# Designs tried in a protein design run: peptides against a protein of PDB entry 2MBZ. Part 90

Target 1, 143 residues: chain A of PDB entry 2MBZ
Amino acid sequence: GINLTPEEKFEVFGDFDPDQYEEEVRERWGNTDAYRQSKEKTASYTKEDWQRIQDEADELTRRFVALMDAGEPADSEGAMDAAEDHRQGIARNHYDCGYEMHTCLGEMYVSDERFTRNIDAAKPGLAAYMRDAILANAVRHTP

## One batch from the design tools (peptide; made by RFdiffusion4, then SolubleMPNN)

Design b2_p23_6_s4
Fold by OpenDDE base, seed 1:
Structure b2_p23_6_s4 (fold): chain B 143 residues (1-143), chain A 23 residues (1-23)
Amino acid sequence: as target 1 above (143 residues)
Amino acid sequence: SREEARRRHAAGGLYALMTSYSL
C-alpha cells in the first residue's frame, strides 16, 4: 500500500484512504502490467510526491470544470490540452498510457458507475465531457 | 476494451476511484 503514516495519509487524502481499494485491486488485477508498474513507481513515493499527485488531480478537476462552465467544447484546444495533461499524468505517475488506452479510459468513465459517480461529484456531466475531450485529444494526436 | 481499461486504470492507481484521481 501507500507507505505513509496514518497521519500523513490523513493530511494528503483527508477522510479518504486510497488503500481501501488495495485488496480489490490485488484480487482482480494483481497480475497486470499496470499493477506492477504502479507498484514499482509508487513504492518510493514520499508524502510530498503523493501530495503533488493529489494537487495535480485537483487542478485538473478545476480546469475541466472551468471549461465546462465557460461552455468550451470538449474538442476545444483547452479541453484537449487538459485531456493530454491527464494522460501524461497517468503515464508519469502510475503506468504507461497511450492514446488508445486513454480513449478506453474515457469510455470507462461513462460506462462504469463507480467512476461516473465519483467524477460527476465535482460536476454533473464531467465524466462525459472528459470522455469527449480524451477522444478529441487522441484523434488530433493520432491522425 | 473497457474492461481492460478498467483493470489497467484501477490497478495503476489504488485511489483511482477517488474523485480527484478519477480524472
Scores: peptide ipSAE 0.073, ipTM 0.711, DockQ to the pose 0.330; fails the geometry check
Fold by OpenDDE base, seed 5:
Structure b2_p23_6_s4 (fold): chain B 143 residues (1-143), chain A 23 residues (1-23)
Amino acid sequence: as target 1 above (143 residues)
Amino acid sequence: SREEARRRHAAGGLYALMTSYSL
């Protein structure tokens, strides 16, 4: 799993331990390309790598919240750029993520209560805003 | 599909794992 000491894990993830779910993830999704790609990439990650990933997620959240607070529409250039950075972050850190997959992820954010609740913890309606931005970004990059 | 997205997201990303399991 994550090759960090207990102290390092706490510093990066807080009370959440991703290794708690390693067996379940393997049982349910161990045969997927995403799982294999993620395992291969993350096997070499250092504490600094994991911290960067968490920081990127936090920054992305703040960025979308700021756009919403500013009244920028989800199909604005700013919102679409944030969605593109989100897509690229997934591709860089975890698994290949094309625009079709990204659109499916965005739809999941509003249709799966687990994702909606966690995302909207930062700001009500954030999941829907992200979904719309993801869709708009996909459209502008699709011939 | 949404189901395919859920499987890939949960399997691939730490953020996805957190959103799926940290409740």
Scores: peptide ipSAE 0.079, ipTM 0.710, DockQ to the pose 0.282
Fold by OpenDDE base, seed 3:
Structure b2_p23_6_s4 (fold): chain B 143 residues (1-143), chain A 23 residues (1-23)
Amino acid sequence: as target 1 above (143 residues)
Amino acid sequence: SREEARRRHAAGGLYALMTSYSL
């Protein structure tokens, strides 16, 4: 779980408790290397670390939304660069995330309604746009 | 709110932990 005091959790996440998904994740993927890596890394995270992660995610969301608003294709350099930053952010903060893994995550964003709904809260169609950008980025790095 | 939804996605519960869903 998130190793923060209740006060710190509130400062970063507000009324939302991210640990509400801990049981499901453990049941489904608790034996995977990715899960283990994530738990090991995040065990030492401070409030400032979690806030940084939130800020990074917010920045990427804004970038993708801006690209969509500008009419930039999901396979544009700008969109692919944002996807690459997303991949690298996962790798830095949670677990090793290669291009194949990243494409799987992109597919999850459009296949799991919980992810789709949460992502599209920023802009309708954002999840699909991200998926397409993630795929394009993977392709350009594996020609 | 939209802000709360973004926090859910970026938080350890959904984003950090649930990113392992694709394994």
Scores: peptide ipSAE 0.097, ipTM 0.725, DockQ to the pose 0.073
Fold by OpenDDE base, seed 4:
Order: structure tokens, then C-alpha cells, then sequence
Structure b2_p23_6_s4 (fold): chain B 143 residues (1-143), chain A 23 residues (1-23)
């Protein structure tokens, strides 16, 4: 779980507590490599670390939204670069994330309503745009 | 892990947290 005090969690995540899903995640994916890597990596994270991760994610969200607003296609260089940064961010902060894994995550963004709703809070259709950009980025890196 | 990713999405832009074929 997140090794922060309730106050620190609130400061970073607001009213949302990511640990509310810990039991379900453990039950469903507790034996996967991704879960183990994430658990081990994040165990040492400070409040500052979590805040940085949130800031990076917010910046990336704004970047994708800006691309959409500009009318850039999801398979544009800009969108694919944003997808690549997204993949690398996952790899740095949580678990090894290859292009196949990233594509699966992108598909989840549009297949799981909870993800879609949360992502599209920034802009309707963002989840689908990200999925498409993730796929395009994966394709260009796996010729 | 759909749920870990969901937690991060809801808490911010923490996308993609968990597993392959999390569909």
C-alpha cells in the first residue's frame, strides 16, 4: 500500500484513496510480475515521490488534451511521443512496461468504464485518443 | 491490474498500473 499518513494521502490524492482498491488488486493480480515490481518499487516512495508522479501524470494528460484540441491525429509524431513518455513513466515509477503491455493497458482504458470515466474527465474521448496513440507508438517501435 | 490502474487514474493521471491483458 501507499506508505503515507492519511493527511499526506489527502494532500497528494485528495478525496481519492488508491489503497481502497488494494484488496481487489491483490486478489486479482497479486501473483503477477507487475504487481510485485510495483509493490517493491513504491514501498520506498515518499510523499514527494507520489506528488511528482501525480504531477507527471497531470502534465501528460494536459499534453494529450492539447494535441486533441489542436486536431492532431493520434498517430501523429506528437501523440506517439506522448504515448512513449507515458510508457516510460510507467516503467520508471511502477513496473516494466514494454510495448505489448502498453497496448494492453491502452485497450483497458476504453474497455473498462472506470478507466474511461476517470480519463475522460479531462476531455471526452481522451481514453480512446490515448489508446490509439499508444497503439501507434507501439507499432512504430516494433516494425 | 485494473484496480491499481483505476486507483491511479482517479487519484490523478496515474495511468497503466498493473498487468497485461487487463481487459
Amino acid sequence: as target 1 above (143 residues)
Amino acid sequence: SREEARRRHAAGGLYALMTSYSL
Scores: peptide ipSAE 0.087, ipTM 0.706, DockQ to the pose 0.091; fails the geometry check

Design b2_p23_7_s1 (from b2_p23_7, 10 letters changed)
Fold by OpenDDE base, seed 1:
Structure b2_p23_7_s1 (fold): chain B 143 residues (1-143), chain A 23 residues (1-23)
Amino acid sequence: as target 1 above (143 residues)
Amino acid sequence: RARHNAGGRIAGSHHLLVMALPG
């Protein structure tokens, strides 16, 4: 889990507590390699590590929102590049994330209302835009 | 006052999101 003090967790995550989903995550994916990799990697993460992860996610969110505001299609190079960075960030920080895995994550963003609601808090339709960009990015890397 | 963390939505959702294996 996240071995931060309550104060540190609040400073990094604010109102969002990722630990509230730990049991569900374990129940759904506890036997997967991704789960094991994530647990192993994050076990040593410091407050600064988690803060960096949050900052990276914020930057990606802003990029996608800016692309949407500019009217760029989800299959534009800009959107696909943002999706690629998202995939690589997952791979670096959590677990090996190939394009198939990434597309599965994208589908979850739009199929699980909790994810959709959480993501779309930044901008309505962001989850769907991300999903489409993720799919497009996967396609261009598998010609 | 709690900070509204946009990164937590994707990254935190990734804590749940990170585990979106078909299952």
Scores: peptide ipSAE 0.084, ipTM 0.728, DockQ to the pose 0.493; fails the geometry check
Fold by OpenDDE base, seed 5:
Parts: structure tokens; C-alpha cells; sequence
Structure b2_p23_7_s1 (fold): chain B 143 residues (1-143), chain A 23 residues (1-23)
């Protein structure tokens, strides 16, 4: 789990309680490589590490929102680059994330209402935009 | 500071819930 005090968790995650998903995640993916990798990597994370991850997520969100506001299509260079950075961030912080994996995650963003609601809180349609950008980025990086 | 934005939720989701599914 996340080795932070309740106060630290509140400071980093605010009203969003990540621990509420721990049991479900273990039940659904506890035997996967991704789960194992994530648990191994995050076991040593400090408050500063988690804060950095949150800051990166905030920056990515703002970046995608700005692209949408500018009318950039999801298959634009800007959107695809943002998707690539997103993929690399997952790989760096959590688990190996190839383009196929990333595509699956993108689909989850629009098919799981919990993800859609959380993502679209920043801007309606953001989850779909991210999914499309993820797909486009995957296509341009595969033969 | 406490976070309450969607970005924080996304990051948290990635850590705990964002996993690839078959297909």
C-alpha cells in the first residue's frame, strides 16, 4: 500500500482516497506482472515521490485540456506527444507500459464510468480525447 | 496543501486501478 500517514495522504490526494480501491485491485489484478511491478516500485515511495506523481498528473491534465481548448485533434502531434509522455510516466512510476497496454488503458478510461467521471471532472470529454490520443500515438509508433 | 482536482484522481487511479485488461 501507500506508506503515508493519514495526514500525508490527505495532503497528497485530498478528498480522493486511493485506498478505497486497494481491495478491488488486488482481487482483479493481484496475479499480474503489472500489479507486482507497481507494488515493488511504490513500496519505497516517499511523500515527495507521491507528490511528484500527482504534480505530473496535474500537468498532463492541464496539457490535454489546453489542447482541447485550442481545438487540436487527438491525432495531432501535440496530443500524441502528450499521450506518449503519459505512457512513459506510467512506465517510470508504476509498471511496464507498452503501446498495447497503453491502448487498453485508454479504452478503460471511457468504458469504466469511475475513470470517466474522475477524468472528465477536469473537462467533459477529456477521457475520450485521451483515449483517442493514446490510440493515435500507438499507431504512429507501430509498423 | 491538499489536492482535490481531477489530476490527483487520475494519478491515484493509475497506481491502484489502472491495469490492462485482455482484449
Amino acid sequence: as target 1 above (143 residues)
Amino acid sequence: RARHNAGGRIAGSHHLLVMALPG
Scores: peptide ipSAE 0.091, ipTM 0.729, DockQ to the pose 0.474; fails the geometry check
Fold by OpenDDE base, seed 3:
Structure b2_p23_7_s1 (fold): chain B 143 residues (1-143), chain A 23 residues (1-23)
Amino acid sequence: as target 1 above (143 residues)
Amino acid sequence: RARHNAGGRIAGSHHLLVMALPG
């Protein structure tokens, strides 16, 4: 969970309210190892930790958008490297994220309209591009 | 005061993405 004061949450997340999803997350994944690991890791996170996580996500988003704007295919080394950094970021900050788990997340990005809408707010088609890059990265790391 | 990060939506989805384990 997010162990921040209401003011700290506002400063870090702004108009995005992570608390509105807490119940759904618990209901859908509360019995998973990922949920347990995430709760354990984030319990000690400071405002600075959460801000760093947000900054990392911003950088990754800009990186994928730049790749798309440059016309790089989702299975390019640049796109796959960005997908790998995404996977490692999840593993570092939240829960163990192998390549199979990562592909499941990628599929969710395009199958759950809420994720698609949130991601594509940065650039239309970004969710699909990320999904394809995630799949390509998984393939190259599981010969 | 309020942050309006574009990439924060992906990060936010991840503590929401405590959501993806096989099981």
Scores: peptide ipSAE 0.087, ipTM 0.728, DockQ to the pose 0.483; fails the geometry check
Fold by OpenDDE base, seed 2:
Structure b2_p23_7_s1 (fold): chain B 143 residues (1-143), chain A 23 residues (1-23)
Amino acid sequence: as target 1 above (143 residues)
Amino acid sequence: RARHNAGGRIAGSHHLLVMALPG
């Protein structure tokens, strides 16, 4: 799991407890390369590393919300660039994430209600917007 | 009480997501 004290976890993740999903994650994806890569990378993560990851995610969320508020379509250059940054962030922090993988993740954002409600807590429809942007970004990079 | 931020929600969702690959 995440190598932080309970207090550090609280400071970084707040009310979200990542450990509550550890068993499900292992059960569903424990035999995948992505899982192995993630475990290997995150094993050495400090509190500061996790905080940086959270900050990056927050920034990306705000960026997508701003795009939505501005009326930019999900297949706009701005939205696709945000999706690309999201993909790269996953690759940098967790596991190799190609465009096909990213598209699958996007679909999960809208198909798993737990993801949807967590994401849409920032703005209703954000999960769908992200999914659409992710798909558009994948298409433009794999013509 | 600290609330999880938006990043944490996506990351937490992403924690599932980080490990979420199509079965």
Scores: peptide ipSAE 0.076, ipTM 0.728, DockQ to the pose 0.503; fails the geometry check

Design b2_p23_7_s2 (from b2_p23_7, 12 letters changed)
Fold by OpenDDE base, seed 4:
Structure b2_p23_7_s2 (fold): chain B 143 residues (1-143), chain A 23 residues (1-23)
Amino acid sequence: as target 1 above (143 residues)
Amino acid sequence: KKRHDAGGRIAGSLHLLVQALPG
């Protein structure tokens, strides 16, 4: 959970309120290891920690957008490296995120309209690009 | 001090909506 004050939450997340999804997440996955890990890790996060997480996510978004603008394929080394950094960021900040989990997350980005809309706000087609990069990265790391 | 969230929407607790398939 996020233990910031309302003002701190506003400063860090702005228009996006992650807490609006807490009930759904708890109902669907409250008994999973990922949920327990996330709750345990984030319970001690400060405003600065959450800000860092947001900054990392923003940087990754810009990185993917730059790759798309440059015409780099989603299965290029650059795109796959960005996907790997994305996976590692989830692992550090939230819960253990193997390649199978990451692939499932990528599929969610294109199958859950909420994610697609939110991600594509940065650039149309970004969700699909990320999904493809995530899949390619998973394939290259799976014997 | 509102900011525009560019990347946060693909992070955080939202990722818990998906569970890895059984091995």
Scores: peptide ipSAE 0.132, ipTM 0.723, DockQ to the pose 0.322; fails the geometry check
Fold by OpenDDE base, seed 1:
Order: sequence, then C-alpha cells, then structure tokens
Structure b2_p23_7_s2 (fold): chain B 143 residues (1-143), chain A 23 residues (1-23)
Amino acid sequence: as target 1 above (143 residues)
Amino acid sequence: KKRHDAGGRIAGSLHLLVQALPG
C-alpha cells in the first residue's frame, strides 16, 4: 500500500483513499507485470511524489475539461495529445502502458461505474471523452 | 458550472484495475 501516515494521505488524497482498492487489485491482477511494476515503483514514493502525481492528474483533468468546454472533438490534436500525456504519465509513475493497455483502460473508464463516477465528478461525460481521446490517440500512433 | 473534483483522481492504484479486461 501507500506508505504515508494517515495525515499525509489525507493531505494528498483527501477523502479518496486509493488503498481501498488494494485487495481487489491484488486479487484481479496480482500476478501481472503491471501490478509488480507498480508495487515496485510506488514502494519508494514519498508524500511529495504522490502529491506530484496527483497534481499531474489534476492538470490533465483540467485540460480535458477545457477541451470539452471548447467543443473540441475527442479526436482533435489537443485531445489526443492529452491522452498521450495520460498514457505516458501512467508509464512513468506506475507501469508500462502501451497503446493497447491504454485502450483497455479507457474502456474501463466507461464500463466500470466506479471509474465513471469518479472521473465524471469533474465534468459529466468526461470518462467517455477520455476514452474516445485515448482510442483516437492509439489509432494515430498505429496507422 | 461548478467542478466538484479537484481533479479526476485518475492516478494511483486504481489504474491497476484495468487489466481485468479481455484484450
């Protein structure tokens, strides 16, 4: 799990506790390379590391919301670039994330209500927009 | 419109839930 004190966890994540999913994640993906990579990388993360990751995610969220508000299609260069940054962020912070994996993640965002609810808290339809941008980005990188 | 999420809370262990998808 995340090796932060309860106070630090609250400061970084607020009411959202990612460790609440640890058991489910382990049960479903505990034998995958992604899981092993994530556990290995995050084991050394400090409060500052987690805060940085959260800040990056927040910035990305704002970018997508801004694109939606501007009426930019999910297959626009701006949306696809945001999707690419999302993919790279996952790869850097958690586990190797190719375009196929990223596409699977995008689909999960719209098929798992927990993800949808969490993401759409920023803006209704954001999860679907992200999924579509992720798909478009994957396509443009695999012509 | 008000945004009720500081971000998307997209990062973290939650992303490990993705590999359950077939292909």
Scores: peptide ipSAE 0.124, ipTM 0.708, DockQ to the pose 0.337; fails the geometry check
Fold by OpenDDE base, seed 2:
Structure b2_p23_7_s2 (fold): chain B 143 residues (1-143), chain A 23 residues (1-23)
Amino acid sequence: as target 1 above (143 residues)
Amino acid sequence: KKRHDAGGRIAGSLHLLVQALPG
């Protein structure tokens, strides 16, 4: 799991408790390569590593929100670039994330209400916007 | 309109919910 004290976990993740999903994740994906990759990578993560990951996610969130506020379509270059950075961030921090995997993640953002609720907390419709940007980015990179 | 802090909900802690995708 995450090698942090309860206090450190609270500082990094706040009200989100990643441990509450550990059993479900193991049950659903415990035998997948992505799960193994993630466990291997995160095993050595420090508090600072986790904080960096959170900071990157926050920055990306603000970036997407700004794009939406500016009226940029999800298939704009700006939105697709943000989606690409999102994909690369997942690949760097968690598991190999190709365009097919990324599109599946995007779809999950709108099909799993837990993701939708959590993402849209920043801005209503953000999950759908991200999904569309992710799909557009995948299309442009796999013509 | 006030924005809520995502707290890593996109590319961070929320991805602990899904370590992989089925299929």
Scores: peptide ipSAE 0.127, ipTM 0.719, DockQ to the pose 0.395
Fold by OpenDDE base, seed 3:
Structure b2_p23_7_s2 (fold): chain B 143 residues (1-143), chain A 23 residues (1-23)
Amino acid sequence: as target 1 above (143 residues)
Amino acid sequence: KKRHDAGGRIAGSLHLLVQALPG
């Protein structure tokens, strides 16, 4: 879990409260390997670790938004590379994330309104764009 | 125009809380 003081949590996450979803996550995925891996990895995370994760997410968001603004298709090399970096980031920071898992996450981004609203706060349609890029990236890496 | 901050909402804290499983 997130082992930070209330002050540190506010500094890193601001108005977003990750604890708000802790119970739901445990109920839905508490028996999965992904949950176990995430709890194990994050147990040792410092404030600096969490800040790095947030910074990486911000950078990826800006990257996807820039691609959309440039009119690059979601199945372009640039978009697929961004999707690959997204997958690898999840794998490093949270849990093993293969291409199948990544595709499932992409579908969640457009099927769960909470994710869609949260992601599209950066740019309308970003969740759908990411989903399409994730799918395209998975396809090109599946011989 | 300034875009809304999306810190941790794609690859960060959101994934720690809402961990999706394959299937």
Scores: peptide ipSAE 0.126, ipTM 0.718, DockQ to the pose 0.401; fails the geometry check

Design b2_p23_7_s3 (from b2_p23_7, 13 letters changed)
Fold by OpenDDE base, seed 4:
Structure b2_p23_7_s3 (fold): chain B 143 residues (1-143), chain A 23 residues (1-23)
Amino acid sequence: as target 1 above (143 residues)
Amino acid sequence: RERHNIGGAIAGTLHLLVLALPG
């Protein structure tokens, strides 16, 4: 998975330890294409690659929060564009992520309290906002 | 030691990116 030294992992991920979820991920999704693709892609990632991924995620978080603070609906063009960037980021960095897959992720953000709490730490209701934006973006891109 | 992560919410969802299953 992540082939960084303990020091590098700390520098990039800080208090969030992705390795703590490795067993759960493997047990639940180890036989999926998404898991395989992610393992294959990330196997060659450097510290700089992981840092870029974290930076992109942080920027997107700030973007969603700004949209919420501005009162933009989750189905606004701005929110849907942010959702699209999120989807594309997953596709570039981890695995093929179509709109259906993306909506599944959005639903998980609000159905698994671990993710809800983590996401809403940035702003209450952010997980639900993201889910709604993801769904709206999927709808507008589905003929 | 210095942390380079600012603790973004979406960054904290890294593990679920592998938890995703097509609907």
Scores: peptide ipSAE 0.120, ipTM 0.750, DockQ to the pose 0.384
Fold by OpenDDE base, seed 3:
Structure b2_p23_7_s3 (fold): chain B 143 residues (1-143), chain A 23 residues (1-23)
Amino acid sequence: as target 1 above (143 residues)
Amino acid sequence: RERHNIGGAIAGTLHLLVLALPG
């Protein structure tokens, strides 16, 4: 779990409660390396670490929204670079995230309504745009 | 305070809802 006080959790995540998904994640993925890696890495995270992760996510969200507003296709270099930064951020902060796993995550963004609703809160269609960018980025890095 | 970013998808345990591990 996230090693923060309730007040710190509120300051960082606001009305989003990551703890509400902990049981489901443990039941489904508790025996995976990704789960183990995530637990190991995040066990030492401070409030500042989690805030940095949120700031990175905010920046990436704004970046994708700006690309969409500019009419850049999801397979543009700009969109693919944003997808690559997303992948690297996951790898740095949570668990090893190769291109295959990243594509699976992208598919989840459009197939799981919980993720779609959460992501599209920033901009309608963002989840689909991210999925397409993730796929394009994976293709260009796996010739 | 509302948080509407992909952080809800990539931060914490929520992002572990789907995994693809080699082997």
Scores: peptide ipSAE 0.103, ipTM 0.756, DockQ to the pose 0.327
Fold by OpenDDE base, seed 2:
Structure b2_p23_7_s3 (fold): chain B 143 residues (1-143), chain A 23 residues (1-23)
Amino acid sequence: as target 1 above (143 residues)
Amino acid sequence: RERHNIGGAIAGTLHLLVLALPG
């Protein structure tokens, strides 16, 4: 799991408890390359590393919300660029994330209600917007 | 304490993503 003290976990993740999903994740994806890569990378992560990841996610969230507020289509260059940054962030911090993988993740955001409600907590419809942007970005990079 | 940062939504999702891959 996350190599942080309970206090550090609270500081970084707040009310989100990553450990509550550890068993489910292991059960569902424990035999995948992505899982192995993630475990390997995150094993050495410090509090500062996790905080950076959170900060990156915060920035991306704000970026998507701003795009939505501005009325930018999910297939706009701005939205697709945000999706690309999201993909690259996953690849950098967790596991190899190609466009097909990214598209699958996007679909999960709208098909798994847990993801949907967590994402939409920032802004209603954000999960669907992200999914659409992710798909558009994938299409433009794999014509 | 409740996390009120809007980024917490995707951050938590991303963390879940660390855990969530296409089946």
Scores: peptide ipSAE 0.106, ipTM 0.744, DockQ to the pose 0.470
Fold by OpenDDE base, seed 1:
Structure b2_p23_7_s3 (fold): chain B 143 residues (1-143), chain A 23 residues (1-23)
Amino acid sequence: as target 1 above (143 residues)
Amino acid sequence: RERHNIGGAIAGTLHLLVLALPG
């Protein structure tokens, strides 16, 4: 899991503890390459590393929310660029994330209620918007 | 003790990111 003290975890993640899902993830996907890659990469992460990841997530969240507020379609260049940055962030921080994998993640955001409510905490409909942007981004990169 | 974290929305997918994998 994340090797931070409870205080450090709170400082970085607030009231959210990502480790609460570790057992489920291991049970379902513990034998996948993505899981192994994530465990290997994150094993050495410091508080500062996790904070950087949080900051990146903050920025992306604000970008998507701003796009939604502006009425930009999910298949706009702005939305697709945000989706691309999201994909690249996953690849950099966790595991190799191609467009197929990314579309699977996007679909999960709207099909798994736990993801939906967590994401939509920032703005109602954000999960669906992200999913659509992810799909659009995948399409434009696979003409 | 609470903290607002807007980034927690996407960041909250951290370990859950793997949930979309086959299996």
Scores: peptide ipSAE 0.116, ipTM 0.726, DockQ to the pose 0.438

Design b2_p23_8_s1 (from b2_p23_8, 10 letters changed)
Fold by OpenDDE base, seed 3:
Structure b2_p23_8_s1 (fold): chain B 143 residues (1-143), chain A 23 residues (1-23)
Amino acid sequence: as target 1 above (143 residues)
Amino acid sequence: SARDLRRAAGALAAYGALMAVGP
């Protein structure tokens, strides 16, 4: 799993314990290239690396929420740019994330209630907004 | 199926996404 002490994990993730999903992730995706890439890439991550990743995620969350609050459509340039940054963040930190993969993730955000609940904790409808922005971004980059 | 692959990729991406873009 994540190469951090329990204390470090708590400091970074708080009450959200990523290890609670490790077995499910392994069972569902353990044979994928993405899983292998992520395991290899993150094996060397320090506490500071994980904290940076969380900070980036929080920033993107706030960015999407701000777009929603401003009434920007999910297919607006601003929303699509946020989706692109989201995709690139995944690619940088975890595994190669093409637009097809990204759209699959977006769909999971709205189809898996656990993801929906976690995401919408920031703002109701955020998961759907992100999914739509992800899809729009993928479309504009896949002529 | 493509859906299953997307789910698998999505789940790993989701774990990564949970950590990378998380709640």
Scores: peptide ipSAE 0.063, ipTM 0.720, DockQ to the pose 0.072; fails the geometry check
Fold by OpenDDE base, seed 2:
Structure b2_p23_8_s1 (fold): chain B 143 residues (1-143), chain A 23 residues (1-23)
Amino acid sequence: as target 1 above (143 residues)
Amino acid sequence: SARDLRRAAGALAAYGALMAVGP
């Protein structure tokens, strides 16, 4: 799991405990390259690393919410750029994330109610908006 | 709220990153 003290975990993640999902993640994705890469990359992460990741996610969430509030379509340049940054963030911090993988993740955000509920806590419909932006971004980068 | 955004970010980062490791 995440190599942080309980106090550090609380400081970074608050009420969210990622370790609660460790077994499910291992069971569902433990044999994938993505899982292996993530475990290898994050094994040495410090509290500061995890905090940075959370800060990046917070920023991205705010960007998407702002786009939605402004009425920008999910296939707008702004929304697609935010989706691209999301993809790159995953690639940088966790595992190789191509456009196909990213699209699959977007679909998961709307198909798994746990993801949908957690994401939409920021704004109703955010998960669907992200999924649509992710798909649009993938399409525009398909040669 | 700030908590809601943080929880959403957790889904995108921690939950998303830890759970979203495959198609």
Scores: peptide ipSAE 0.051, ipTM 0.698, DockQ to the pose 0.560
Fold by OpenDDE base, seed 1:
Structure b2_p23_8_s1 (fold): chain B 143 residues (1-143), chain A 23 residues (1-23)
Amino acid sequence: as target 1 above (143 residues)
Amino acid sequence: SARDLRRAAGALAAYGALMAVGP
């Protein structure tokens, strides 16, 4: 799990506790390379590391919201670039994330109501917009 | 709101990454 005190977790994640999903994650994906890589990388993360990750996610969220508000299509350069940054952020912080993996994540964002609800808290339809941008970005990088 | 963004960030990064070994 995340090696932070309850106070530190609250400072970084607020009311959200990612560790509440640890059992489900282990059951569903415990035998995958992604799970192993994530466990190995995050084991050494400090509060500052987690805060940086959250800050990056916040910035990306605001960026996608701004694109939506501007009426930019999900397959616009701006949206696809945001999706690419999202992919790269996952790769740096958690596990190797190729375009196929990224598209799978995007599909999960709209198929798992828990993800959809959490993401759309920032803006209704954000999960679907992200999924579409992720797919578009993958397509442009996959001949 | 800031709370909403943090929740979204959690879903995108922490929650997503922890569960993100893909379907």
Scores: peptide ipSAE 0.053, ipTM 0.700, DockQ to the pose 0.566
Fold by OpenDDE base, seed 4:
Structure b2_p23_8_s1 (fold): chain B 143 residues (1-143), chain A 23 residues (1-23)
Amino acid sequence: as target 1 above (143 residues)
Amino acid sequence: SARDLRRAAGALAAYGALMAVGP
């Protein structure tokens, strides 16, 4: 799991416990390249690394929320750019994430209520907005 | 708190990536 003390985990993740999903992820996706890459990369992460990742995620969340509040369409340049940054962040921090993979993740955000509820905790409809932006970004980058 | 919710959303999104299978 995350190689942090309980105190460090709380400081970085707050009330969210990412390790609660470790068993499920291992059971369902333990043989995938994505799992392997993520475990390999994150094994060396320090508290500062995890904090950086959370800061990036927080920034992304703020960007999407701001776009939604401004009434910007999910296929606007701003929304698609945020989606692209999200994709690149996954690729940098966890595993190779192409546009097709990214669209699959976006779809999961709206089809798995666990993710929908937690994402929408920041703003109702955020998961759906992200999914749509992810799809639009994938389309504009695919000939 | 709002910060905790954002952290949860971001972390969940990252771990959600692990819970997804490729195309």
Scores: peptide ipSAE 0.055, ipTM 0.695, DockQ to the pose 0.440

